# Ledger of designs, part 62: peptides against a protein of PDB entry 8OXM

Target 1, 371 residues: chain A of PDB entry 8OXM
Amino acid sequence: FKAEFRLAGGVNLPKIIDCVGSDGKERRQLVKGRDDLRQDAVMQQVFQMCNTLLQRNTETRKRKLTICTYKVVPLSQRSGVLEWCTGTVPIGEFLVNNEDGAHKRYRPNDFSAFQCQKKMMEVQKKSFEEKYEVFMDVCQNFQPVFRYFCMEKFLDPAIWFEKRLAYTRSVATSSIVGYILGLGDRHVQNILINEQSAELVHIDLGVAFEQGKILPTPETVPFRLTRDIVDGMGITGVEGVFRRCCEKTMEVMRNSQETLLTIVEVLLYDPLFDWTMNPLKALYLQQRPEDETELHPTLNADDQECKRNLSDIDQSFNKVAERVLMRLQEKLKGVEEGTVLSVGGQVNLLIQQAIDPKNLSRLFPGWKAWV

## One batch from the design tools (peptide; aimed at target 1 V11 L215 F364)

Design b2_p21_8_s3 (made by RFdiffusion4, then SolubleMPNN; from b2_p21_8, 14 letters changed)
Fold by OpenDDE base, seed 5:
Structure b2_p21_8_s3 (fold): chain B 371 residues (1-371), chain A 21 residues (1-21)
Amino acid sequence: as target 1 above (371 residues)
Amino acid sequence: PPLTQRQQDLVLNMELELLKE
């Protein structure tokens, strides 16, 4: 390990450490502190299985539909080394984190990222109507710029076009598989983009099986399909390549129902895989910048052992696990809101839900739904 | 620099052709 570390942007301030391997090669490593890296490791295995299913199908194989995976080395329950995706950047770092972010460079007269966040925080406790109005004002004065990522990185027009297609395919594959697995907490720091491939890398996989819906501010979208995510696809947006890649991915997932149910059942009952949302995790994920100062570690985990009898905890866990399996089975059958949909109908509903400004305006302000 | 309108139209046409396959 080199003695120098860099802080990556974001709430958890992950440490980027350069490591010299036994082969003499330098590899970037992300050291996460306080996160249960076992959740990331398990979800990477699930993504590898999904990739195997996608490679077996001719239509998804021809389109090179894959989820980018990374190596996780857990050191403890609260520490580990992620093999850092060398040549990746958080989409939030490119767009909004720095004074030289793409929004500031290309749209200098728009609202700052700070002004947008402040406006949405001011209405956080307000009605859905007030949140919607302020979100629309923010969106009008904060126009998307993510198209410039591929234009800055890929100067050759043929390479640029190929990389924009790779990006669109990566968004589609990760969105559909993420929806099937109920992946949440898809904020702009938890999604990396590869500067060479233009493919997305999803990190921090601790909110799964729709546990984002039981947060104090519930998640209202199936995946991240915000205006900048769509702007990166180019002029066709969500139509065409993106929609077709979603449909082909959904076809493979629905046709793999037995395999996916068996895998998820084993994981839900694995005592080493803590997928359940707990109150401390919920508070941490939706912590306000103002609350960062007052959460002294003095919430002893010891005192909120409400003596629910071990039997009542186990019965509650089993009921939640059964409900997760039932909802997964519904998704894989195309059951949405009690109606059986075709693959095209289901994908269309998910796209409409993900781009709806009413759903986006209801998200926690830290998710940055205007980006 | 941003793509010229002619370059954007060329890209759109290429995308529309890929949609027909």
Scores: peptide ipSAE 0.025, ipTM 0.564, DockQ to the pose 0.013
OpenDDE base, seeds 1, 2, 3, 4: peptide ipSAE 0.000, 0.022, 0.023, 0.028; ipTM 0.273, 0.578, 0.570, 0.579; seeds 3, 4 fail the geometry check

Design b2_p21_8_s4 (made by RFdiffusion4, then SolubleMPNN; from b2_p21_8, 13 letters changed)
Fold by OpenDDE base, seed 4:
Structure b2_p21_8_s4 (fold): chain B 371 residues (1-371), chain A 21 residues (1-21)
Amino acid sequence: as target 1 above (371 residues)
Amino acid sequence: PELTERQKAFVENLKKRLLEE
C-alpha cells in the first residue's frame, strides 16, 4: 500500500489507495469505510447479467450498450476494496469542485454550487410551487457545462464525436437498467465518468428497488437525467441516439422478463443482501445540516441484529419484497400508472419524468438536481 | 416464498459463472 491516499469525492469519503498486486501491477483501489460494499458487489453482478442479456441481442450488441462494472471485494460489512476504474472522475468533481469545477471555469458569473445548494435548502420544507420557482431561478443562473468534458478530453473532432456517442449510450443503458433495478436518482459523486472511454460508472448502489421513494424526501425521477447529464450528450440532448439506445435497452429488458424477475426474486430473499431502507441509511443518504449533531459515531451494529427475530418483521419484509417484485413485473410489462405502454411510450414517459423541472425541484437538495 | 430448488440452483450456477469470468 502506498502511504498516499486520495479522497474520492462523495458523501462517504472513499479512500483511493494504490495497491501493488501479487502480479507486481499497481492497481488503484477505492476503500469504502462506511458502506456495505456487499450491496455494491451484488448490484455489479446484476449489471453483469444485464450486460450478458444486452450482448446476446444483436441490436444492443451492435450499439455496444453496456453498463460499466467494477470489481468489489467486500472485506467487512463496513469496509471493502473496490477495484477502482483507473482514469475515472466523479461527474460532481468535474462539474462542481470548489476550486476549479467546470461551472466555475465556463460560467464564472453564474451562481456558485454553494449558492445553488443554499437556495434549494432554504425551500426544502416549503411547498412544491416554491421549490419549483427557486429551482427554476437556480437553473437559470446555473447553466449546464458538461458538454465541455468531452471537448476538454478529446481534442480530435472525430474522437470527440465518437466519445460523445459512447457517453450517450452509457447514460441510456445505465438509465434504463437503473430504472428496472430501481436505482432512482444518482448523486453526482456516485456517477464516475471514464476519462478515456467517456462511459459512466455507477458506484454506491445503496439505493435499489425503488427504496429511494421511501426516503424522507422521496425520489421523483426514474433515473438521473439532469441538465448537465443531458448537456454531455450534445445538441441533440435526449433525442436521437439517447432515446433509441433507451428503447433498445428497454426492449431487451422487457424481453428478458422471466430472467430478470428470477434474479431479483433471489436477491430480494438473499439474507446477505440488505436492500431494505432503514432509518440510519435514510438519515445518512439525506442528512441535513440540522441532523449532523445527532449522528453519534455509535451506530452500534447491535440494533440491527435484535430486530430481525420478530414474526411481524418477516411478514413486513415479505410484503415489501412482493411489492418490489410486482412493481418490477409492471415495469417489464410496460405498465406505467396503470396503463400498458409500448417500449417507445414507456421510454418517452421515463425521459419526460426524468427531465421534468417539477420532479427535479422536489428531489433532495443534497443530490443537486440542478447539476 | 422460499426460492424453489430450481431457482436456487439457477442462482448458484449464475454465481459460479459470474465468479469464473
Scores: peptide ipSAE 0.018, ipTM 0.405, DockQ to the pose 0.021
OpenDDE base, seeds 1, 2, 3, 5: peptide ipSAE 0.016, 0.015, 0.006, 0.008; ipTM 0.415, 0.493, 0.330, 0.364; seed 3 fails the geometry check

## One batch from the design tools (peptide; aimed at target 1 T217 K368)

Design b2_p22_1 (made by RFdiffusion4)
Pose (drawn by RFdiffusion4):
Structure b2_p22_1 (pose): chain A 334 residues (1-279, 317-371), chain P 22 residues (1-22)
Amino acid sequence: FKAEFRLAGGVNLPKIIDCVGSDGKERRQLVKGRDDLRQDAVMQQVFQMCNTLLQRNTETRKRKLTICTYKVVPLSQRSGVLEWCTGTVPIGEFLVNNEDGAHKRYRPNDFSAFQCQKKMMEVQKKSFEEKYEVFMDVCQNFQPVFRYFCMEKFLDPAIWFEKRLAYTRSVATSSIVGYILGLGDRHVQNILINEQSAELVHIDLGVAFEQGKILPTPETVPFRLTRDIVDGMGITGVEGVFRRCCEKTMEVMRNSQETLLTIVEVLLYDPLFDWTMNPFNKVAERVLMRLQEKLKGVEEGTVLSVGGQVNLLIQQAIDPKNLSRLFPGWKAWV
Amino acid sequence: SLSEVLEEAKELREEELEEARE
């Protein structure tokens, strides 16, 4: 074990450690004290199940739809450990870096990230109209730059297109799975982009199962589909590869709702922390009902096709009205 | 190390989590 450890930041102060194995290769682990990773363990298990189901289905096998997973090992009710992701860079560090940010490098005349943060801080005390107007003004003077990422990393057109296609597929699959699982904490620091495969990886998974509505600032989107992601998917935008991949993933999930419910039904017997405190679990049953409704496409008794559900999700995600009410730290304009 | 804008954004998110817990 290495004698030194680093802090990853945050109120809980997670610890980062390095271990040297028998082969001598250093492996980085993240021990997360005062937090419960049992929910993250369930998230990783359902991620692996979805990846296996996508691999089994011939329609998705050809499209090579995969979900990037990292191992999470719970150690106690209030602690655990997880595998650190190597060879990845944060999206916000690439895009909105103060020193060498992509938006500053490409579009110096556009508004800086500090100006946008100041405007968002000044407008949180305003009403809906002022928030919508400021958001539209910010979007007018802040063009997406993320499309140049592979352009700056993959000079060969074949590799460049391969990496762009893999990025688009990974974004579609991750967005579908996050909507199904109700993942809300999807700001720039929770998503890591690989420098080789260009596939997005979700690392935080801190809050899910429709927890953003509980937060003071409700999450009005099911997944992150901001202007930067859409521009980086290509000229076609959401139409094309993203829509088809979302439809295929939704079909696979509708075909495998039995396996998904079997995986998620680990609850109601060993409830995790932050629940059933302050004295057939209530919230567990509620989230199971909500997941079942999402999977069956019933909601409030209404039937919805896979294509219609995908179109509705795209409309909700790209709607500036929903983006205006989001948390300023979420970086909806980014 | 993260930039100042990103650190501030992280702190804001943590404050919101604390408020939700209360």

Design b2_p22_1_s1 (made by RFdiffusion4, then SolubleMPNN; from b2_p22_1, 11 letters changed)
Fold by OpenDDE base, seed 4:
Structure b2_p22_1_s1 (fold): chain B 371 residues (1-371), chain A 22 residues (1-22)
Amino acid sequence: as target 1 above (371 residues)
Amino acid sequence: SLSEVLKEMGKMIDKELLEAKK
């Protein structure tokens, strides 16, 4: 290991360390402290299985539909080493960096990211109607700019076009796979974009199996498909390539129902895989920036001595696991709101739900649904 | 030139729009 480290951006200030492998190759590693990297490691294995299913199908293989994966080595319950995705940037850093974000560069007269967040936080406890009105005002005064990512990185028109297609395919694959696995809305700092491939890398997979729906502010979208995410696709937006790639991914997922159910069942009952939402995790995920100062809970391992009767915990756990499996089976059958949909109908519903400003306005303001 | 780059981007966008209508 080199003695020098760099800080990566983000709340947990992960340390980037350079190491030389036994093969003499330098590898960057991200050392995360305090994160449960077991969940990330398990979800990377599930993504690899999904990629195997996508590679077996001719239509998804021809489109090169894959979810990007990274190596996770959990060292403890609270520490581990990630193979750092070299040449990636968080979408949130590119878009809304405090000094030189793309919104400030391309839209200097729009609201600042801070003004948008403040306006949405002021209405957080208000009606859905008031949230929607303020969200529409924010959106009108904070116009999408993510189209400029590919234009800045890829100056050759043919390369630019191919990379924008790679981005669109990556969003489609990750959106549908993420929906099937119940990853829900993804914070803009937890979506990395590769500066060379234009493909997305999803990190911090601490919310899975629709556990985002039981947060204090529940998720209202099946995946992140915000205005900037759509703007990166170019002039067709969610139509054409994105929709077709979603449909082809969903076809493979639905046709792989038995395999996916078996995999998820094994994971849900793995005693080493804590996928359940706990109150402390829920609080941490939806903390206000102002509340970050006071709640250093020393997550002392000892205060888990809330003696809930072991029998009631086990019955409650089994009932939640059964509900997750039932909902996964419904998704894989195309059952949405009690109706069986075709692949095209299901994908259309999911896209409409994900882009609906009424759904976006109801999200936790900390997750920046206007970006 | 920037004008040539923009013109070539425009042709690719037009092709994509035509393929999206099929």
Scores: peptide ipSAE 0.132, ipTM 0.811, DockQ to the pose 0.016
OpenDDE base, seeds 1, 2, 3, 5: peptide ipSAE 0.048, 0.108, 0.106, 0.115; ipTM 0.634, 0.792, 0.794, 0.799; seed 2 fails the geometry check

Design b2_p22_1_s2 (made by RFdiffusion4, then SolubleMPNN; from b2_p22_1, 11 letters changed)
Fold by OpenDDE base, seed 1:
Structure b2_p22_1_s2 (fold): chain B 371 residues (1-371), chain A 22 residues (1-22)
Amino acid sequence: as target 1 above (371 residues)
Amino acid sequence: MLSPVLLENGKLLDEQLLEARA
């Protein structure tokens, strides 16, 4: 290990360390403190299994449908080592960096990212109608620019086209698998894009199995398919490549129902894997700037052992696990809103839900649904 | 084997060529 570290920024101040392997190769590692990396590690294993299923199917293999994975080594409940995703940038950094973000560069007369955030925070406690109106005003004055990522990185037209297709395939695969696993909406800092492949890497997988629906501001979309995410696909948007790759991914997931259920069942009942949403985690994920003043660091997670009888905890846990498995089974059967849908019908419903400005306007403003 | 070419419509080139010949 080198004696020097860099801070990657963010609230948890993750440390970038360089390690020289016994092979003499330098490897960058991200050391997270105060984060439980077990959930990330488990989700990476599930993604690897989904990739194995996608590679076994001829149609998805031909389309090179894969989820990008990274290595996670959990060291404790509050520490671990991540493989540094070399050659990736957070899409939020590219889009809405305060200094040189693509919105500021390409749309200098639009609202700033700060103005958009402020407007949506002002209506956070308002009606759905007021949220929708302000969201539409924000969207009108904050036009998508993510098309420029591929245009900046890939100057050759043939390479540009190929990379735009690779991006679109990556969004499709991650969206459908993310929906099946209940990852929900993904904060723009938790989606990395590879500057060479144009593929997405999803990080910080702390919300899974639809636990985003039980947040103080519940998720209203099956996955992140915001205007910038769509803009990166080019002129066809969600039609053509994206839709078809979603359908082919969903076909493989539905045809692998028994395997996926067995895997998720083992994980849900693993006593070492805490996937449940706790109130502190929920508050942290949806922390308001106004609420920062009251969260004194004295909430040692250890002292609120509310002596709920072990029996009541186990019964509550089992009921939640059973409900998660039932919902996973419904998704894999194509059961949406009590109706059995075809793969095309299910994918269409999910796309419509994900792009609906009424659903997007109801999301937690901190997650920037206008980006 | 040539790497399968994915078209903008989400079809593989081989699949589209087969559909155009049928």
Scores: peptide ipSAE 0.037, ipTM 0.557, DockQ to the pose 0.012
OpenDDE base, seeds 2, 3, 4, 5: peptide ipSAE 0.000, 0.000, 0.030, 0.014; ipTM 0.321, 0.304, 0.494, 0.405

Design b2_p22_1_s3 (made by RFdiffusion4, then SolubleMPNN; from b2_p22_1, 9 letters changed)
Fold by OpenDDE base, seed 2:
Structure b2_p22_1_s3 (fold): chain B 371 residues (1-371), chain A 22 residues (1-22)
Amino acid sequence: as target 1 above (371 residues)
Amino acid sequence: SLSEVLKESGKMIEEELLKAKE
């Protein structure tokens, strides 16, 4: 370890430590001092298993379908070392976080990111109809710009084309695997893009197994497929490469049903893997950005050692775990809304659900569904 | 541990992947 550390910024002030490996290579590591990294570590292992399944299948292997993974070394329930995703940037940082964000640079006359957020926060407690109308107004005055990421980073046309394909494949693979695992909280800060590969890196994997649906503002989309995410694919959008990569990923997942069910069953019943949503976590995830200045109450895992009557909690936990397994089995059979769908039909439904402005308008404003 | 079960499941899948390449 070098004696010097840098602050990465953010509320938890994660420390970036430069480590010299036994190979003599310097690696930046993020030391998180307050986050339970066990969830991320477990989900990275599940992603590695999904990658192994994707490498087995000839069609997914030929397409190089993979979920980007990072090394997580949990040191405790409250501390861990992340191998920092060097050469990645949050998609939100590129798009909207600063005055030099791509929306401000390429669309200087559109609404500011702050104006969009304010408008959606004003209608947060309003009807779905009013949310939809304001969301459509925001979307009309905040046009997508994420196509410029690849154009700025990859000046050679052949490289640009290959990187745009890599991006599209990464979105497809992570979207389908994320849907199967019920991955939530896919806001623009929890999705990084690799500046060299154009592949996505999903971080903060604490909302899994559809626990985003039980939030005070429930998640209404299967994955993030917002207008900027689609714009990064180029002129074809969700058609062609993205759809085909989703279908091929879904084929592998459905054909691996027994393996995936067995893995998820072991995870759900692991007493060290707290995947369940709790009220404090729900409050943390749906706090107002203005309230982010308050010290996020460390989810003191120690205060959950309250003598919960083991019997009633075990029964409630087991019922939730059983429902998660049943829903996972339905997804892997292509059962959507009581109907058995083909892989193409299921993928089409998921794409339509993810791009539906009615679903997007209902999301928590902090998710930034207009981006 | 879950890490052991996942490693064992990972090994089983790697072994099946090796068998499917033969």
Scores: peptide ipSAE 0.011, ipTM 0.399, DockQ to the pose 0.015
OpenDDE base, seeds 1, 3, 4, 5: peptide ipSAE 0.000, 0.000, 0.009, 0.000; ipTM 0.310, 0.319, 0.357, 0.260; seed 5 fails the geometry check

Design b2_p22_1_s4 (made by RFdiffusion4, then SolubleMPNN; from b2_p22_1, 12 letters changed)
Fold by OpenDDE base, seed 1:
Structure b2_p22_1_s4 (fold): chain B 371 residues (1-371), chain A 22 residues (1-22)
Amino acid sequence: as target 1 above (371 residues)
Amino acid sequence: MLSEDLKEAGKMLDEELLKAKK
C-alpha cells in the first residue's frame, strides 16, 4: 500500500489508496471506514445471481441486460476494501458539482443546486401540498441536463446512440432488480456512470429490502427515475427501450421466483448479515446539515444492559424477515396494492410511481429528487 | 450480432430520419 491517500467526495470521505499487487500492478482501492461493507458484498453476490438469470434468458441476453458489479472485500464490521470503479464518475458529481457541474455549465440562469436544496429544506416539515408546489418551482427553474453526458463523451453519432442505449438498458435493469431487492431511491453520489460503457454502477447498498420505507422521511418511489435520469435516455424518455427492458427484466425475475426467494431467505437469516434499519443508521442517512453541530460523540455506549430478552429480539427480527419475504413474494407474483398485475401492468405502475412529482416532492431533500 | 434494442433503435432512427426528411 502507498502511504498517500486521496479523499473521494461524499459524506463518508472514503479514502482512495493505491496498492501495488504481488504482480507489480498498481490498483486503486476505495477504503470505506465506519460502514459495514458486508451488506455491499452480499448485495453484489445477489446482483451476480440476477445477472446469471438474465444471461440464461434469450431475450434479456440479446438485450445485454446486466447489473454492473464491483468487488467488495469486507475487512471488519466498519472497514473494507472496494474495487475502485476505474473510469466511472458519480452522476451527482457530473450534474451538480459546485465548480463545473453540468447544470451550472448548460443552465447558468437556472437555480443553483444550493438554492434548490435550500428551498426544499425550508418545506421539509410542511404539508405535502406545499412540498409539491416548491418542488414544481424548483423543477421549472432547474431543467435536466444529463443528455449532455453522452454528448460530451461520445462525439461519433453512431457510438453516441449505442451508448445512450447502453445507459437506458442499464437504468432499466438496475431499476427493476433494485425494486425487487427493495433498494429504493439511490442518492446521486451512490450511482456511478462508466465513462466508456455508459452503464451505471450502484454503490453503497446500505438500504435494502424496503428499509427506506421505515426512515423518518419514508421513501415514496420504487427506484430513482428522476428528471436527469430520464433525460439521459434521450427524447423517448421512459418509453420504448427503457420500458421494454424493464418488462423483460421483470419477466425474468418473476419466472425465477423460487430461486430469488431461496437466496433472499438464506441472506435474511444469516446472522452475519445485518440488513435491518437501526436508529443510528436512519439518523445518519437523513441527517440535516443543521443537526451535525449538536451530536457531540457523548453517546458513550454505556453498556446499559438492555437485557431485552434474547427471545423478544429474535421474535421481532423473525417477524421483520417474514414480512420482507412476503413482500418479495408479492412483487415476484406481480401483486401491487392487493391486485395481480401483468408484467406490463406492474412495470407501468412502477414507472408512474417513480416519475410522479408528488412522490418525488415527498422524498428526503438531502437525496435531491430534483436532480 | 446487434442487440434487439439496437435493431429497434435503428428502426426508430430510420423512422425519425424519414419524418425529418418529409
Scores: peptide ipSAE 0.024, ipTM 0.463, DockQ to the pose 0.012
OpenDDE base, seeds 2, 3, 4, 5: peptide ipSAE 0.008, 0.024, 0.017, 0.016; ipTM 0.362, 0.513, 0.400, 0.406; seeds 3, 5 fail the geometry check

Design b2_p22_2 (made by RFdiffusion4)
Pose (drawn by RFdiffusion4):
Structure b2_p22_2 (pose): chain A 334 residues (1-279, 317-371), chain P 22 residues (1-22)
Amino acid sequence: FKAEFRLAGGVNLPKIIDCVGSDGKERRQLVKGRDDLRQDAVMQQVFQMCNTLLQRNTETRKRKLTICTYKVVPLSQRSGVLEWCTGTVPIGEFLVNNEDGAHKRYRPNDFSAFQCQKKMMEVQKKSFEEKYEVFMDVCQNFQPVFRYFCMEKFLDPAIWFEKRLAYTRSVATSSIVGYILGLGDRHVQNILINEQSAELVHIDLGVAFEQGKILPTPETVPFRLTRDIVDGMGITGVEGVFRRCCEKTMEVMRNSQETLLTIVEVLLYDPLFDWTMNPFNKVAERVLMRLQEKLKGVEEGTVLSVGGQVNLLIQQAIDPKNLSRLFPGWKAWV
Amino acid sequence: AEEEEEERAEEIEEERWEEAEE
C-alpha cells in the first residue's frame, strides 16, 4: 500500500489510495467514508446486467452497445470502496476550464464561464420570465465547442468517425439507462470522457431513483442532452444514431423487464442508509413502482411506444424551458 | 424527518455550487 493519499474534494472528503499488486502495477482506489455505496453497488450490478442483455440481443450486439462499469465494493453501512477510472478526463475540465478551456480557446469573443456563473447567481432571485430570458441570452452568446474534441484528438478520419460513433452510442445507452434508473446528478464533474475510446463514464451516481425532485432545485430533465453533447454527436444531432440506439435500448429493456425487476428487487429486505429512519419499505416500494411504470410505459394508465417515448424524452431534454429551471451549478448552458 | 431531508438537500446543492465555482 502507498504511504500517501489524496483528497478528491467535497464535504465528505473521500480518500484516494494507491495499491501495488503482485504484478507491480499501481491501482487507484477511492474509499468513500460517511457514505453508503450499497445504492452504487446496485447501480453497478444493473449496469452489468444491461450490458449483458445488450450483448445477448443480436440487434444490439452488431451495434456494439456497451455500458462502461467500474467495480464498487461496499464495506459497511456507512462506508465502502470503488475502482478509480483511469485514462479519463472530466468534461467540464476540457470545456469550461479557466486557463485552457475549449470555449475560451475557440470562441474568445463569447461570454466566459465566469460571466455565465455570475449571471446565473444574479438571476436565481428573479422570476421565471427573467430566468428564461437570461438563459436564452446566454445560449445566444455561447456556442457549442465540444464537437471539436475528437477533431483535436483523432486526426485520421476513420478513427475519428469510429470514436464519434462510439461516443454517440455510449451517450444514447447511458442516457436511456439513467432515465430508467432516474439518475439526476449529471453535471460536468460527474461524467468522465475517455481519451482513447471516447466513451462517457458515470462516476458519481450519488443520487438517483428520482431524487432530484427532492432537492430544492428540481431536475426537469431525465438525462443530460445539452447543446455541447448534441453538437458533439455530429451534424445530424439527436436524429439518426442517437434515436435508433435509444429505441433499441428501450426495446431491450421492455423485453427484459423481468430480469431488471429481479435485479432491483434486492431491496425491501436490507434497506440502506438514509431510509426507514426517524421512527415492505415505503420509499423502496415507491421506487419499485415508478421503475415498473417506466419499464412498462404505463405511467398514469397511458400506453406509449418505444419511438414515442424516445421522442418525448428528447423533447423534454432539449426543451429550453426545462433547462431554465435547472440548478445553476448543473451548467445547463454548457 | 422532513427538516433533515431539507437540510441534506440544501447541503448537496451548496456542495455542487462550490464545485462549480472551481

Design b2_p22_2_s1 (made by RFdiffusion4, then SolubleMPNN; from b2_p22_2, 13 letters changed)
Fold by OpenDDE base, seed 5:
Structure b2_p22_2_s1 (fold): chain B 371 residues (1-371), chain A 22 residues (1-22)
Amino acid sequence: as target 1 above (371 residues)
Amino acid sequence: SEEELKEKGKKIVEEILEKALK
């Protein structure tokens, strides 16, 4: 173990630790609490199943559409290590690091990441109209730079083009599968990029099954498709390769409806898989950056075994689980807002919802919708 | 068949749960 640890963003202040294996290879590992590790482990296995479905289909296999997965290793009853691919970096560390972030390097005359965050925090409790106006001002003065990731890492033009294509495919696959599973909390520290493959690794999978919609500030986008995410795709943006990869992923998900419903049903009723949003988790996810310093890890997950009467919890739980299954069935049928859409129509609606500045301006400021 | 898809789904979930619990 190296003596240095980095704090990753997210719930239990997960520590990124560089480990040297007995084979002499360095591996980046994230140390988290056990309960978060169970949620991440279960969701990684759901992603492995989705990858199996994508590999069986000829069109998705030819496009190499996959979600990057990592191993979860339990260390104790209260701690475990996530082993992810060596050579990953949070997109937030590349884009908006205070010292050497790509926005500061390539756009030195734009607003700082701190100025953008401050402006959006000042309007957090304001009207949707005021939030939209300030978000548009922030976006005008904070231009996307994520195209430079592939340009810095891949000097050969043919390799650069291949890696930009791999990135675009990874965004498309993870966006559609993430939407089907209702994956939330997709802030810039919960999305890693592999410096060798240009593929995304989604971490901190504790907000699933649309539980992001019941946060104090509800999530208003189906997935992260912000301006920097789009800029990494190059000049075509959301058109061409990205759209076609979304459509082919959605086609495989819709054609696998019975398998996906059966899997999610068993997971929703597994007493070891706590997917429900609790009030403490909701408060924690939407705390102010000023509160990150004072929250000692003294929120022992142990004390909120509020033994609420098992009977009233069970009926409320069963109704929430049933609602999640019904909404998953609607998504897999292409039912959006009571209308049945084609695969192309559904993917188009999701892209429009994800890039809409009105939806993006309503997100919690910690999600950094301007990045 | 719907039953074979259900049984495959259950078996995938059991393999999922067994791997998550190990």
Scores: peptide ipSAE 0.012, ipTM 0.417, DockQ to the pose 0.021
OpenDDE base, seeds 1, 2, 3, 4: peptide ipSAE 0.007, 0.009, 0.007, 0.007; ipTM 0.383, 0.408, 0.380, 0.370

